# Designs tried in a protein design run: peptides against a protein of PDB entry 2L2L. Part 10

Target 1, 42 residues: chain A of PDB entry 2L2L
Amino acid sequence: SPEERERMIKQLKEELRLEEAKLVLLKKLRQSQIQKEATAQK

## One batch from the design tools (peptide; made by RFdiffusion4, then SolubleMPNN)

Design b1_p12_2_s2 (from b1_p12_2 with E1S E3A E8K)
Fold by OpenDDE base, seed 4:
Structure b1_p12_2_s2 (fold): chain B 42 residues (1-42), chain A 12 residues (1-12)
Amino acid sequence: as target 1 above (42 residues)
Amino acid sequence: SLAEEIRKEAEE
């Protein structure tokens, strides 16, 4: 059904939004680790 | 795959 497809697309878009948010947090964490290592080497 | 299920459901 077109309605079932629309429900699946909405679910996949929400899953994608959550994984994108997680990726942003992991990138920030990685950058914070690099900055801490660079400050510890001074 | 999930993409094949979505395509199959779109043909029904």
Scores: peptide ipSAE 0.035, ipTM 0.544, DockQ to the pose 0.136
Fold by OpenDDE base, seed 3:
Structure b1_p12_2_s2 (fold): chain B 42 residues (1-42), chain A 12 residues (1-12)
Amino acid sequence: as target 1 above (42 residues)
Amino acid sequence: SLAEEIRKEAEE
């Protein structure tokens, strides 16, 4: 139904928002590792 | 694709 499609689109938009938040956290973790390696070499 | 699955579910 049109209402089921609308519910599915809303769910997929929420899943996308959660994956975007996860990508931000992984990028911060990666940057912290690079900074730790750069400070350990000094 | 995800868009094909959404279309298939829409034909039911």
Scores: peptide ipSAE 0.030, ipTM 0.514, DockQ to the pose 0.130
Fold by OpenDDE base, seed 2:
Structure b1_p12_2_s2 (fold): chain B 42 residues (1-42), chain A 12 residues (1-12)
Amino acid sequence: as target 1 above (42 residues)
Amino acid sequence: SLAEEIRKEAEE
């Protein structure tokens, strides 16, 4: 059904948005760890 | 592809 397709597309778009937000957070956390290690060695 | 399956189901 076109309504079932629209519901599935909305769900997949929200899942994608949440995974993108999580990926940005994990990248920032990794960068912060590398910077802390680099500043502790100076 | 998932996008092709979703298009095929929309033509039925």
Scores: peptide ipSAE 0.031, ipTM 0.496, DockQ to the pose 0.187
Fold by OpenDDE base, seed 1:
Structure b1_p12_2_s2 (fold): chain B 42 residues (1-42), chain A 12 residues (1-12)
Amino acid sequence: as target 1 above (42 residues)
Amino acid sequence: SLAEEIRKEAEE
């Protein structure tokens, strides 16, 4: 049904939002690791 | 594919 398709699209948009938030967190964590390594080598 | 599943569910 059109209503089921709309529910599936809403679910996929929420999953995408969560994966984008996770990607931002992982990028920040990676950057923090690189900065810690660069400061430990000084 | 996911797009085929979404189309299949929209035909029900």
Scores: peptide ipSAE 0.037, ipTM 0.552, DockQ to the pose 0.132

Design b1_p12_2_s3 (from b1_p12_2, 4 letters changed)
Fold by OpenDDE base, seed 2:
Structure b1_p12_2_s3 (fold): chain B 42 residues (1-42), chain A 12 residues (1-12)
Amino acid sequence: as target 1 above (42 residues)
Amino acid sequence: EEAERIRKEAEE
């Protein structure tokens, strides 16, 4: 059904938005680790 | 609720 397809597209968009947020957190964590290592070597 | 927490933490 066109309605079932629209519901599935809405779910996949919400899942994508969640995975994008997780990726931002992982990038921030990685950057924090690099900064901590760079400060510990000084 | 968990997904909203993760989004909020990503915006900080």
Scores: peptide ipSAE 0.413, ipTM 0.847, DockQ to the pose 0.028
Fold by OpenDDE base, seed 3:
Structure b1_p12_2_s3 (fold): chain B 42 residues (1-42), chain A 12 residues (1-12)
Amino acid sequence: as target 1 above (42 residues)
Amino acid sequence: EEAERIRKEAEE
């Protein structure tokens, strides 16, 4: 039904928002690793 | 609950 398709689109938007938050955390972790390596070389 | 924890940690 059109209503079932709208519910599925809402669920996929919530999953996408969760994966975007995980990607932000992974980028912060990667940047922290690069900074630790740059400080250990001084 | 888990999804809300991950969102809060990403915004900090």
Scores: peptide ipSAE 0.408, ipTM 0.845, DockQ to the pose 0.028
Fold by OpenDDE base, seed 5:
Structure b1_p12_2_s3 (fold): chain B 42 residues (1-42), chain A 12 residues (1-12)
Amino acid sequence: as target 1 above (42 residues)
Amino acid sequence: EEAERIRKEAEE
C-alpha cells in the first residue's frame, strides 16, 4: 500500500540518520586514536 | 532512546 511505502521510507530515513551519527562518532574516535599514537611516539 | 544518545554524542 502507499501507507506501507511511506512507513518504510520514514524508517529508512531514521536508520540513515542513525548511521550518519555513528559514522561521525567513528571519525572522531579514529582522529583521537591517531592523535594519541602521535603523542605517544614523541 | 539509544538512537537519541548516539545522535546527541555525534553533535557534541
Scores: peptide ipSAE 0.412, ipTM 0.846, DockQ to the pose 0.029
Fold by OpenDDE base, seed 1:
Structure b1_p12_2_s3 (fold): chain B 42 residues (1-42), chain A 12 residues (1-12)
Amino acid sequence: as target 1 above (42 residues)
Amino acid sequence: EEAERIRKEAEE
């Protein structure tokens, strides 16, 4: 159904937004780890 | 909502 397709697209957009936020957090965490390692080696 | 917490933490 066109309505089922629109519901699925809305769900997939919300899932994508959540996965983008998780990816930002993981990138920030990784960068913080690299910075801590670089400061601990000095 | 857990998703809203994750979004907020990503914006900080």
Scores: peptide ipSAE 0.411, ipTM 0.846, DockQ to the pose 0.028

Design b1_p12_2_s4 (from b1_p12_2, 5 letters changed)
Fold by OpenDDE base, seed 5:
Structure b1_p12_2_s4 (fold): chain B 42 residues (1-42), chain A 12 residues (1-12)
Amino acid sequence: as target 1 above (42 residues)
Amino acid sequence: EEAERLRKEAEE
């Protein structure tokens, strides 16, 4: 049904938003790790 | 935006 398709699109959009937020967090964690490694090697 | 594209494609 068009209602089921609209629910599925809303769910996929929410999943996409959560994965985008997770990617931002992982990028920040990776940058913090690289910075800690660069400070530990000095 | 993507949801509106998918609606237009389903009305054709």
Scores: peptide ipSAE 0.044, ipTM 0.572, DockQ to the pose 0.309
Fold by OpenDDE base, seed 3:
Structure b1_p12_2_s4 (fold): chain B 42 residues (1-42), chain A 12 residues (1-12)
Amino acid sequence: as target 1 above (42 residues)
Amino acid sequence: EEAERLRKEAEE
């Protein structure tokens, strides 16, 4: 159905948005870990 | 007959 296809496209767009937000959070966490290791070595 | 089957499959 064209309605089912539209629902699936909306779901995939929201899943993509959530995975992008998760990727930003993981990048910030990784950067914070690297900074803590660099300060513990000084 | 085939065109009516294709319409039912496109409306489901």
Scores: peptide ipSAE 0.027, ipTM 0.379, DockQ to the pose 0.062
Fold by OpenDDE base, seed 4:
Structure b1_p12_2_s4 (fold): chain B 42 residues (1-42), chain A 12 residues (1-12)
Amino acid sequence: as target 1 above (42 residues)
Amino acid sequence: EEAERLRKEAEE
């Protein structure tokens, strides 16, 4: 059904949004770790 | 009309 496809597209867009937010958080966490290591070595 | 029934069944 076209309605089932629209529901699936909405679900996949929500999943994509959550994974993008998680990826941004993990990138910030990694950057903060690298900065802490670089400051601890000085 | 049979065509209106087929349209409703295609919108489900």
Scores: peptide ipSAE 0.028, ipTM 0.402, DockQ to the pose 0.075
Fold by OpenDDE base, seed 2:
Structure b1_p12_2_s4 (fold): chain B 42 residues (1-42), chain A 12 residues (1-12)
Amino acid sequence: as target 1 above (42 residues)
Amino acid sequence: EEAERLRKEAEE
């Protein structure tokens, strides 16, 4: 059904939005870890 | 009619 396909596309767009937000958080966490290691070596 | 076949395939 075209209605089922539209519901599936809406679900996949919401999953993509959540994974993008998680990726931004993980990148910030990784950068903070690298910065802490670089400041501990000085 | 080719247009009527395409409409039936879009309703499945």
Scores: peptide ipSAE 0.027, ipTM 0.379, DockQ to the pose 0.085

Design b1_p12_3_s1 (from b1_p12_3, 5 letters changed)
Fold by OpenDDE base, seed 1:
Structure b1_p12_3_s1 (fold): chain B 42 residues (1-42), chain A 12 residues (1-12)
Amino acid sequence: as target 1 above (42 residues)
Amino acid sequence: EEEIEKIRKERQ
């Protein structure tokens, strides 16, 4: 039904938002690790 | 044929 498709699209949009937030966090964590390694080598 | 029409209605 059009209503079931709309519910599925809303769920997929929320999943996408959560995965985008997780990607931002993982990128920041990776950058912090590289910076810590670069400061520990000096 | 009736089973394909049921699957089509469940997918709307």
Scores: peptide ipSAE 0.021, ipTM 0.358, DockQ to the pose 0.049; fails the geometry check
Fold by OpenDDE base, seed 3:
Structure b1_p12_3_s1 (fold): chain B 42 residues (1-42), chain A 12 residues (1-12)
Amino acid sequence: as target 1 above (42 residues)
Amino acid sequence: EEEIEKIRKERQ
């Protein structure tokens, strides 16, 4: 139904938002690791 | 809301 499709689109948009937030966190963690490695090699 | 309303208009 149009209503079931609208519910599925809302769910997929929320899943996308959560994966984007996770990607931002993982990029920050990766950058922190690179900085720690660069400071441990000096 | 506006994007959902655009999708409704494209299906009429």
Scores: peptide ipSAE 0.028, ipTM 0.437, DockQ to the pose 0.328
Fold by OpenDDE base, seed 2:
Structure b1_p12_3_s1 (fold): chain B 42 residues (1-42), chain A 12 residues (1-12)
Amino acid sequence: as target 1 above (42 residues)
Amino acid sequence: EEEIEKIRKERQ
């Protein structure tokens, strides 16, 4: 039904938003590791 | 999975 399709689209949009937030966190963690290694070599 | 396949069949 059109309603089932709309519910599925809403679920997939929320899953995408959560994976985007997780990707931002992992990028920050990776950058913090690189900076820590660069400061330990000085 | 079955609901996504139903949505694909309704678009053909």
Scores: peptide ipSAE 0.026, ipTM 0.451, DockQ to the pose 0.111
Fold by OpenDDE base, seed 4:
Structure b1_p12_3_s1 (fold): chain B 42 residues (1-42), chain A 12 residues (1-12)
Amino acid sequence: as target 1 above (42 residues)
Amino acid sequence: EEEIEKIRKERQ
C-alpha cells in the first residue's frame, strides 16, 4: 500500500536521525579521548 | 522483512 510505504519511509528517516545523533556523540567522545591522551603525554 | 521486499519489487 502507498500508506505502508510512507510509514516505512518515516520509520527509516527516524532511525537515520537517531544513528546520526549517535555518530555525533561517538565522534565527540573519541575527540575527547584523543585530547586527554595528548595532554597526558606532555 | 516482507514489506521491504514488497517495496523493492514495486521499485523495479
Scores: peptide ipSAE 0.023, ipTM 0.447, DockQ to the pose 0.160

Design b1_p12_3_s2 (from b1_p12_3, 4 letters changed)
Fold by OpenDDE base, seed 3:
Structure b1_p12_3_s2 (fold): chain B 42 residues (1-42), chain A 12 residues (1-12)
Amino acid sequence: as target 1 above (42 residues)
Amino acid sequence: EEEIERIRKEEQ
């Protein structure tokens, strides 16, 4: 139904928002690891 | 998963 489709689109938008937030955290973690390795080599 | 596949069949 159009109402079930609208509910599914709302769920997929919230899942996308959570995966985007997780991707930002993983990118920050990766950058922090690279910086720690670069400071341990000095 | 099955509900997403039903939605795709309704769009054809």
Scores: peptide ipSAE 0.031, ipTM 0.489, DockQ to the pose 0.106
Fold by OpenDDE base, seed 4:
Structure b1_p12_3_s2 (fold): chain B 42 residues (1-42), chain A 12 residues (1-12)
Amino acid sequence: as target 1 above (42 residues)
Amino acid sequence: EEEIERIRKEEQ
């Protein structure tokens, strides 16, 4: 039904939003690790 | 999963 499709699109949009937020966090964590390794090698 | 396949068939 059109209502089931709309509900699924809303769920997929929220899942996408959560995975985008997780990707930003993982990128920040990776950058912090690289910076710590670069400072420990001096 | 079956609902996603139904949506794909309705868009064709």
Scores: peptide ipSAE 0.029, ipTM 0.480, DockQ to the pose 0.097
Fold by OpenDDE base, seed 1:
Structure b1_p12_3_s2 (fold): chain B 42 residues (1-42), chain A 12 residues (1-12)
Amino acid sequence: as target 1 above (42 residues)
Amino acid sequence: EEEIERIRKEEQ
C-alpha cells in the first residue's frame, strides 16, 4: 500500500542517516590512528 | 525484501 511504502521509505532514510554518521566517525578514527602512528615514529 | 527492491527501482 502507499502507506506501507511511506513507512518503509522513512525507515530506510533513518538507517541511511545512522550509517552516514557512523562512516564519518570511522573515517575520523582511522585518520587519528594514522596521525598517532606517524607522531610515535618521530 | 521484495518491497524494498520495488522502492529502489522506482527511485532510479
Scores: peptide ipSAE 0.031, ipTM 0.513, DockQ to the pose 0.157
Fold by OpenDDE base, seed 2:
Structure b1_p12_3_s2 (fold): chain B 42 residues (1-42), chain A 12 residues (1-12)
Amino acid sequence: as target 1 above (42 residues)
Amino acid sequence: EEEIERIRKEEQ
């Protein structure tokens, strides 16, 4: 039904928002590790 | 729910 499709689209949009937030956090963590390694080599 | 189960059966 059109209502079931709208519910599914809302669920997939919330899942996408959570995965985007996780990806930003993992990128920040990776960058912090690279910076610590670069400062330990000086 | 039935439409989500149809999509899952098309991916197998």
Scores: peptide ipSAE 0.023, ipTM 0.441, DockQ to the pose 0.053

Design b1_p12_3_s3 (from b1_p12_3, 4 letters changed)
Fold by OpenDDE base, seed 1:
Structure b1_p12_3_s3 (fold): chain B 42 residues (1-42), chain A 12 residues (1-12)
Amino acid sequence: as target 1 above (42 residues)
Amino acid sequence: EKEIEEIRKEVE
């Protein structure tokens, strides 16, 4: 159904938004780890 | 591509 298709597209857009937010957090965590390792070696 | 086409078939 066109209505079921629209519901599925809305769910997939919300999942994509959550995975994009998680990716930003993981990138920040990785940068913080690299910085901590670089400061522990000085 | 296969997974998107499976989702399309479940919603038809």
Scores: peptide ipSAE 0.028, ipTM 0.506, DockQ to the pose 0.110
Fold by OpenDDE base, seed 3:
Structure b1_p12_3_s3 (fold): chain B 42 residues (1-42), chain A 12 residues (1-12)
Amino acid sequence: as target 1 above (42 residues)
Amino acid sequence: EKEIEEIRKEVE
């Protein structure tokens, strides 16, 4: 139904928003690790 | 593609 489709699209949009936020955090964590390793080697 | 088709069948 159109209403079930709308509910599913809302759920998938919230899941996408959470995975995008997680990806941003993991990219920041990776950058911080690379910077710490580069400062520990000096 | 398979997952999108499963989603379409659940919403029909």
Scores: peptide ipSAE 0.028, ipTM 0.496, DockQ to the pose 0.104
Fold by OpenDDE base, seed 4:
Order: C-alpha cells, then structure tokens, then sequence
Structure b1_p12_3_s3 (fold): chain B 42 residues (1-42), chain A 12 residues (1-12)
C-alpha cells in the first residue's frame, strides 16, 4: 500500500536521524580520547 | 537482495 510505504519511509528517516546523532557523539568521544592519550604521553 | 524482496512483499 502507498500509505504503508510512506509509514516505512518515515520510520527509516527517524532511525537515520538517530544513527546520525549517535555517530556525531561517538566521533566527539573518539576525538576526546585521542586528545587525552596525546596529552598523557607528554 | 532477500531483505529487499521481504520489504516489497510487506508493502504490496
């Protein structure tokens, strides 16, 4: 059904938005870890 | 490919 397809596209767009937000947080966490390791080696 | 075909059957 066209309505079921539209519901599925809306769900996949929300899942994509949540995974993009999670990826931004993980990238910031990784950068903070690398910076802490680089400061602990000096 | 199998997962895309399952998705098509649920939307038909």
Amino acid sequence: as target 1 above (42 residues)
Amino acid sequence: EKEIEEIRKEVE
Scores: peptide ipSAE 0.025, ipTM 0.469, DockQ to the pose 0.088
Fold by OpenDDE base, seed 2:
Structure b1_p12_3_s3 (fold): chain B 42 residues (1-42), chain A 12 residues (1-12)
Amino acid sequence: as target 1 above (42 residues)
Amino acid sequence: EKEIEEIRKEVE
């Protein structure tokens, strides 16, 4: 139904938003690890 | 494309 389609699109948009937020956090964590390794080698 | 068409059929 059109109403079920709209509900599923809303759920997939919220899932996408949560995965984008996780990806930003993981990128920051990875950058912090690389910076710590680079400062430990100086 | 096939997966999007399967999703459309489940939501009809």
Scores: peptide ipSAE 0.026, ipTM 0.479, DockQ to the pose 0.105

Design b1_p12_3_s4 (from b1_p12_3, 4 letters changed)
Fold by OpenDDE base, seed 5:
Structure b1_p12_3_s4 (fold): chain B 42 residues (1-42), chain A 12 residues (1-12)
Amino acid sequence: as target 1 above (42 residues)
Amino acid sequence: EEEIERIRKERE
């Protein structure tokens, strides 16, 4: 059904948005770890 | 184009 496909596309777009937000958080966490290691060596 | 429309109709 076209309606079922539209529902699935909306769900996949929301899942993609959540995974993009998670990726941004993990990149910030990784950068914070690198900065903490660089400051602990001074 | 006609083949794409057949595939759309088979998935409805």
Scores: peptide ipSAE 0.026, ipTM 0.421, DockQ to the pose 0.102
Fold by OpenDDE base, seed 1:
Structure b1_p12_3_s4 (fold): chain B 42 residues (1-42), chain A 12 residues (1-12)
Amino acid sequence: as target 1 above (42 residues)
Amino acid sequence: EEEIERIRKERE
């Protein structure tokens, strides 16, 4: 139904938003690890 | 033809 499709699209948009936020956090954590390793080697 | 119309109704 059009209503089931609209519900599924809303769910997939919220899942996408959560995975985008998680990806930004993981990129920041990775950058912080590289910086800590680069400062520990000096 | 009737089976294609059943599959269409199940996807609405």
Scores: peptide ipSAE 0.025, ipTM 0.392, DockQ to the pose 0.052; fails the geometry check
Fold by OpenDDE base, seed 2:
Structure b1_p12_3_s4 (fold): chain B 42 residues (1-42), chain A 12 residues (1-12)
Amino acid sequence: as target 1 above (42 residues)
Amino acid sequence: EEEIERIRKERE
């Protein structure tokens, strides 16, 4: 049905939003690790 | 027309 397709599209958009948020957090964590290693070597 | 309406209902 069109309604089933709309529900699936809404679900996939929310899953995408959550994975994008997780990717931003992982990028920040990685950058913080690199900075801590660079400061511990000084 | 009736066949087009059957195809619409099958796609719901």
Scores: peptide ipSAE 0.026, ipTM 0.413, DockQ to the pose 0.065; fails the geometry check
Fold by OpenDDE base, seed 4:
Structure b1_p12_3_s4 (fold): chain B 42 residues (1-42), chain A 12 residues (1-12)
Amino acid sequence: as target 1 above (42 residues)
Amino acid sequence: EEEIERIRKERE
């Protein structure tokens, strides 16, 4: 059904949004680790 | 062609 396709597209867009938010968080965590290592070596 | 039409009907 066109309605089932629209529901599936909405679900996949929300999953994509959650994975993008998770990727941003992991990038921030990685950057914080690199900064802590760089400050511990000084 | 029939296989493509089956896949369309399963997604409706």
Scores: peptide ipSAE 0.028, ipTM 0.430, DockQ to the pose 0.069; fails the geometry check

Design b1_p12_4_s1 (from b1_p12_4, 5 letters changed)
Fold by OpenDDE base, seed 5:
Structure b1_p12_4_s1 (fold): chain B 42 residues (1-42), chain A 12 residues (1-12)
Amino acid sequence: as target 1 above (42 residues)
Amino acid sequence: ELDELLEKIREE
Protein backbone atom coordinates (compact mmCIF):
# COMPACT_ATOMS: atom_id res chain seq x y z
CA SER B 1 0.00 0.00 0.00
CA PRO B 2 1.06 3.70 -0.25
CA GLU B 3 1.12 3.74 3.60
CA GLU B 4 3.46 0.69 3.72
CA ARG B 5 5.78 2.41 1.18
CA GLU B 6 5.78 5.61 3.31
CA ARG B 7 6.64 3.57 6.47
CA MET B 8 9.46 1.76 4.57
CA ILE B 9 10.87 5.11 3.27
CA LYS B 10 10.80 6.53 6.86
CA GLN B 11 12.61 3.41 8.19
CA LEU B 12 15.26 3.54 5.40
CA LYS B 13 15.81 7.29 6.09
CA GLU B 14 16.37 6.58 9.81
CA GLU B 15 18.75 3.66 9.00
CA LEU B 16 20.67 5.99 6.61
CA ARG B 17 20.80 8.72 9.32
CA LEU B 18 22.27 6.21 11.84
CA GLU B 19 24.79 4.76 9.31
CA GLU B 20 25.96 8.33 8.49
CA ALA B 21 26.49 8.96 12.25
CA LYS B 22 28.41 5.63 12.60
CA LEU B 23 30.58 6.58 9.60
CA VAL B 24 31.45 9.99 11.18
CA LEU B 25 32.24 8.23 14.50
CA LEU B 26 34.49 5.62 12.79
CA LYS B 27 36.36 8.41 10.91
CA LYS B 28 36.96 10.24 14.24
CA LEU B 29 38.07 7.02 16.00
CA ARG B 30 40.43 6.24 13.08
CA GLN B 31 41.92 9.76 13.26
CA SER B 32 42.36 9.42 17.06
CA GLN B 33 44.18 6.07 16.56
CA ILE B 34 46.52 7.60 13.92
CA GLN B 35 47.30 10.50 16.32
CA LYS B 36 47.96 8.09 19.24
CA GLU B 37 50.27 5.96 17.07
CA ALA B 38 52.12 9.10 15.86
CA THR B 39 52.62 10.21 19.51
CA ALA B 40 53.70 6.71 20.69
CA GLN B 41 56.43 6.56 17.96
CA LYS B 42 58.22 9.65 19.46
CA GLU A 1 31.03 16.18 19.53
CA LEU A 2 31.89 12.44 20.04
CA ASP A 3 29.27 12.13 22.85
CA GLU A 4 26.52 13.62 20.60
CA LEU A 5 27.33 10.99 17.93
CA LEU A 6 27.25 8.18 20.54
CA GLU A 7 23.87 9.43 21.86
CA LYS A 8 22.44 9.48 18.29
CA ILE A 9 23.61 5.84 17.82
CA ARG A 10 21.94 4.82 21.16
CA GLU A 11 18.51 6.09 19.95
CA GLU A 12 18.20 2.76 17.99
Scores: peptide ipSAE 0.058, ipTM 0.664, DockQ to the pose 0.035
Fold by OpenDDE base, seed 4:
Structure b1_p12_4_s1 (fold): chain B 42 residues (1-42), chain A 12 residues (1-12)
Amino acid sequence: as target 1 above (42 residues)
Amino acid sequence: ELDELLEKIREE
């Protein structure tokens, strides 16, 4: 159904938005780890 | 902010 496709597209857009937010978080955590390692080696 | 990203992940 066109309505079922629209519901599925809305769900997939929200899942994509969450995975993008998680990816930005993981990139920031990784950068913080690299900075902590670089400060612990000095 | 890191906190704004944690809030977006917590609201679902």
Scores: peptide ipSAE 0.058, ipTM 0.663, DockQ to the pose 0.034
Fold by OpenDDE base, seed 1:
Structure b1_p12_4_s1 (fold): chain B 42 residues (1-42), chain A 12 residues (1-12)
Amino acid sequence: as target 1 above (42 residues)
Amino acid sequence: ELDELLEKIREE
């Protein structure tokens, strides 16, 4: 159904938004680890 | 910013 397809597109857009948020968090965590290692070596 | 990202991940 067109209405079922629209619901599926809305669900996939929310999943994509959550995965983008997780990716930003993982990049920030990785950067924080590199900074902590760089400060521990000084 | 980081706290808003953590709250979005917790809504799963």
Scores: peptide ipSAE 0.059, ipTM 0.666, DockQ to the pose 0.035
Fold by OpenDDE base, seed 3:
Structure b1_p12_4_s1 (fold): chain B 42 residues (1-42), chain A 12 residues (1-12)
Amino acid sequence: as target 1 above (42 residues)
Amino acid sequence: ELDELLEKIREE
């Protein structure tokens, strides 16, 4: 039904928002690790 | 910035 499709689209948008936030977090953590390694080698 | 991303992950 149109109402079932709307519920599925809302759920997939919430899941996508969470996965985008996790991806940004992992990129920031990776950058922080590279910076810590570069400062420990000086 | 990092704390705002951790709060978004905790609310869901």
Scores: peptide ipSAE 0.059, ipTM 0.664, DockQ to the pose 0.034

Design b1_p12_4_s2 (from b1_p12_4, 7 letters changed)
Fold by OpenDDE base, seed 3:
Parts: structure tokens; sequence; C-alpha cells
Structure b1_p12_4_s2 (fold): chain B 42 residues (1-42), chain A 12 residues (1-12)
């Protein structure tokens, strides 16, 4: 049904938004780890 | 900041 396809597209867009938010968080956590290691070596 | 990103994820 067209209504079933629209519900599936809305779910996939929500999943994509959550995975993009997780990716941004993981990049910030990784950068914080690199900065902590660089300050511990000084 | 990291705290701002955590607060955005909690509001979604």
Amino acid sequence: as target 1 above (42 residues)
Amino acid sequence: SLDELLEQIRKE
C-alpha cells in the first residue's frame, strides 16, 4: 500500500537521523581521547 | 560541546 511505503520511509529516516547523531558523538569522543593522550605526553 | 550534543540526543 502507498500508506505502508510512507510509514516505512518515515521509520528509515528516523533510523538514519539516530545513526548520524551517534556518528557525530563517536567523532567527538575520539577527538577528546586524542587530546587527553597529547596532554598526558607533555 | 560534548554536553550540548548529549542534550540534543536526549531531546530526540
Scores: peptide ipSAE 0.040, ipTM 0.579, DockQ to the pose 0.031
Fold by OpenDDE base, seed 2:
Structure b1_p12_4_s2 (fold): chain B 42 residues (1-42), chain A 12 residues (1-12)
Amino acid sequence: as target 1 above (42 residues)
Amino acid sequence: SLDELLEQIRKE
């Protein structure tokens, strides 16, 4: 039904928002690890 | 800090 499709679209948008937030945090974590390694070598 | 970022990842 149109209502079931709208519920599914809302769920997929929320899942996408959570995965985008997680990806941003993982990228910052990776960058922080690389920076710590670069500062430990000085 | 790195520890703050790890704690944020655990809350998502």
Scores: peptide ipSAE 0.041, ipTM 0.600, DockQ to the pose 0.023
Fold by OpenDDE base, seed 1:
Structure b1_p12_4_s2 (fold): chain B 42 residues (1-42), chain A 12 residues (1-12)
Amino acid sequence: as target 1 above (42 residues)
Amino acid sequence: SLDELLEQIRKE
Protein backbone atom coordinates (compact mmCIF):
# COMPACT_ATOMS: atom_id res chain seq x y z
CA SER B 1 0.00 0.00 0.00
CA PRO B 2 1.06 3.69 -0.26
CA GLU B 3 1.11 3.76 3.59
CA GLU B 4 3.42 0.71 3.74
CA ARG B 5 5.76 2.40 1.19
CA GLU B 6 5.82 5.57 3.34
CA ARG B 7 6.72 3.48 6.45
CA MET B 8 9.51 1.72 4.51
CA ILE B 9 10.86 5.10 3.24
CA LYS B 10 10.92 6.41 6.86
CA GLN B 11 12.79 3.27 8.02
CA LEU B 12 15.32 3.51 5.14
CA LYS B 13 15.91 7.23 5.95
CA GLU B 14 16.65 6.33 9.60
CA GLU B 15 19.00 3.49 8.52
CA LEU B 16 20.77 5.94 6.14
CA ARG B 17 21.18 8.48 8.99
CA LEU B 18 22.68 5.81 11.28
CA GLU B 19 25.10 4.68 8.52
CA GLU B 20 26.15 8.32 7.90
CA ALA B 21 26.82 8.75 11.66
CA LYS B 22 28.88 5.50 11.69
CA LEU B 23 30.84 6.78 8.66
CA VAL B 24 31.67 10.05 10.51
CA LEU B 25 32.81 7.98 13.52
CA LEU B 26 35.01 5.69 11.38
CA LYS B 27 36.60 8.73 9.65
CA LYS B 28 37.40 10.23 13.09
CA LEU B 29 38.80 6.90 14.31
CA ARG B 30 41.01 6.69 11.18
CA GLN B 31 42.27 10.27 11.76
CA SER B 32 43.05 9.42 15.40
CA GLN B 33 45.01 6.32 14.28
CA ILE B 34 47.05 8.36 11.75
CA GLN B 35 47.76 11.00 14.45
CA LYS B 36 48.88 8.29 16.95
CA GLU B 37 51.20 6.79 14.31
CA ALA B 38 52.58 10.26 13.44
CA THR B 39 53.23 11.02 17.16
CA ALA B 40 54.87 7.60 17.71
CA GLN B 41 57.28 8.31 14.78
CA LYS B 42 58.44 11.62 16.37
CA SER A 1 34.14 14.82 20.56
CA LEU A 2 34.25 11.03 19.90
CA ASP A 3 31.98 10.46 22.95
CA GLU A 4 29.43 13.02 21.65
CA LEU A 5 29.30 11.19 18.28
CA LEU A 6 28.76 7.83 20.08
CA GLU A 7 25.98 9.40 22.17
CA GLN A 8 24.30 10.82 19.02
CA ILE A 9 24.35 7.33 17.39
CA ARG A 10 22.74 5.86 20.58
CA LYS A 11 19.92 8.48 20.57
CA GLU A 12 19.01 7.73 16.93
Scores: peptide ipSAE 0.041, ipTM 0.595, DockQ to the pose 0.033
Fold by OpenDDE base, seed 4:
Structure b1_p12_4_s2 (fold): chain B 42 residues (1-42), chain A 12 residues (1-12)
Amino acid sequence: as target 1 above (42 residues)
Amino acid sequence: SLDELLEQIRKE
């Protein structure tokens, strides 16, 4: 039904938003690790 | 675009 399709689209948009937020956090964590390693080598 | 694909899925 159109209502089932719209529910599925909303769920996929929410999942995408959560994975984008997770990707941003993982990128920040990786950058922090690289910076810590670069400061520990000085 | 992604929004165009989602709009196609809504029309099916």
Scores: peptide ipSAE 0.036, ipTM 0.544, DockQ to the pose 0.418

Design b1_p12_4_s3 (from b1_p12_4, 6 letters changed)
Fold by OpenDDE base, seed 4:
Structure b1_p12_4_s3 (fold): chain B 42 residues (1-42), chain A 12 residues (1-12)
Amino acid sequence: as target 1 above (42 residues)
Amino acid sequence: ELEKLLQEIKKE
């Protein structure tokens, strides 16, 4: 159904937004780890 | 602080 397709597209857009937010978090965590390692080596 | 990072993600 066109309504089922629209519901699926809305769900996939929400899943994409959550995975993008998770990727931003993981990048910030990686940067924090690099900074902690750089401060522990001084 | 992890909570500040989660609040920043919620604003995007």
Scores: peptide ipSAE 0.035, ipTM 0.576, DockQ to the pose 0.029
Fold by OpenDDE base, seed 3:
Structure b1_p12_4_s3 (fold): chain B 42 residues (1-42), chain A 12 residues (1-12)
Amino acid sequence: as target 1 above (42 residues)
Amino acid sequence: ELEKLLQEIKKE
């Protein structure tokens, strides 16, 4: 059904948004780890 | 600082 396809597209867009938010968090965490290691070596 | 990052993700 066209309605079933629209529901599937909405769900896939929500899953994509959650994975993008996780990726941003992991990049910020990795940067914070590198900065902490660089400050512990001085 | 980690709490600010979690709060940014919760506002989107």
Scores: peptide ipSAE 0.034, ipTM 0.572, DockQ to the pose 0.027; fails the geometry check
Fold by OpenDDE base, seed 2:
Structure b1_p12_4_s3 (fold): chain B 42 residues (1-42), chain A 12 residues (1-12)
Amino acid sequence: as target 1 above (42 residues)
Amino acid sequence: ELEKLLQEIKKE
């Protein structure tokens, strides 16, 4: 159904938004780890 | 700060 396709597209857009948010958090996490390691070596 | 970010990632 066209309505089922629209529901699936809305779901996939929300999943994509959540995975993009998670990727931003993981990048911040990685940066914070590198900074902690660089401060522990001084 | 790092522990808060880890807790947010673990809540999914």
Scores: peptide ipSAE 0.041, ipTM 0.594, DockQ to the pose 0.023
Fold by OpenDDE base, seed 1:
Structure b1_p12_4_s3 (fold): chain B 42 residues (1-42), chain A 12 residues (1-12)
Amino acid sequence: as target 1 above (42 residues)
Amino acid sequence: ELEKLLQEIKKE
């Protein structure tokens, strides 16, 4: 039904928002790891 | 700092 499709689209948008948030955190984590390695080599 | 970011990722 149109209502079931709208519910599914809302769920997929929330899943996408959570995966985008996780991707931002993983990018910050990767940057912090690179900085830690660069400081340990000095 | 790194440990705080890992804890944030684990809470999702």
Scores: peptide ipSAE 0.041, ipTM 0.598, DockQ to the pose 0.023

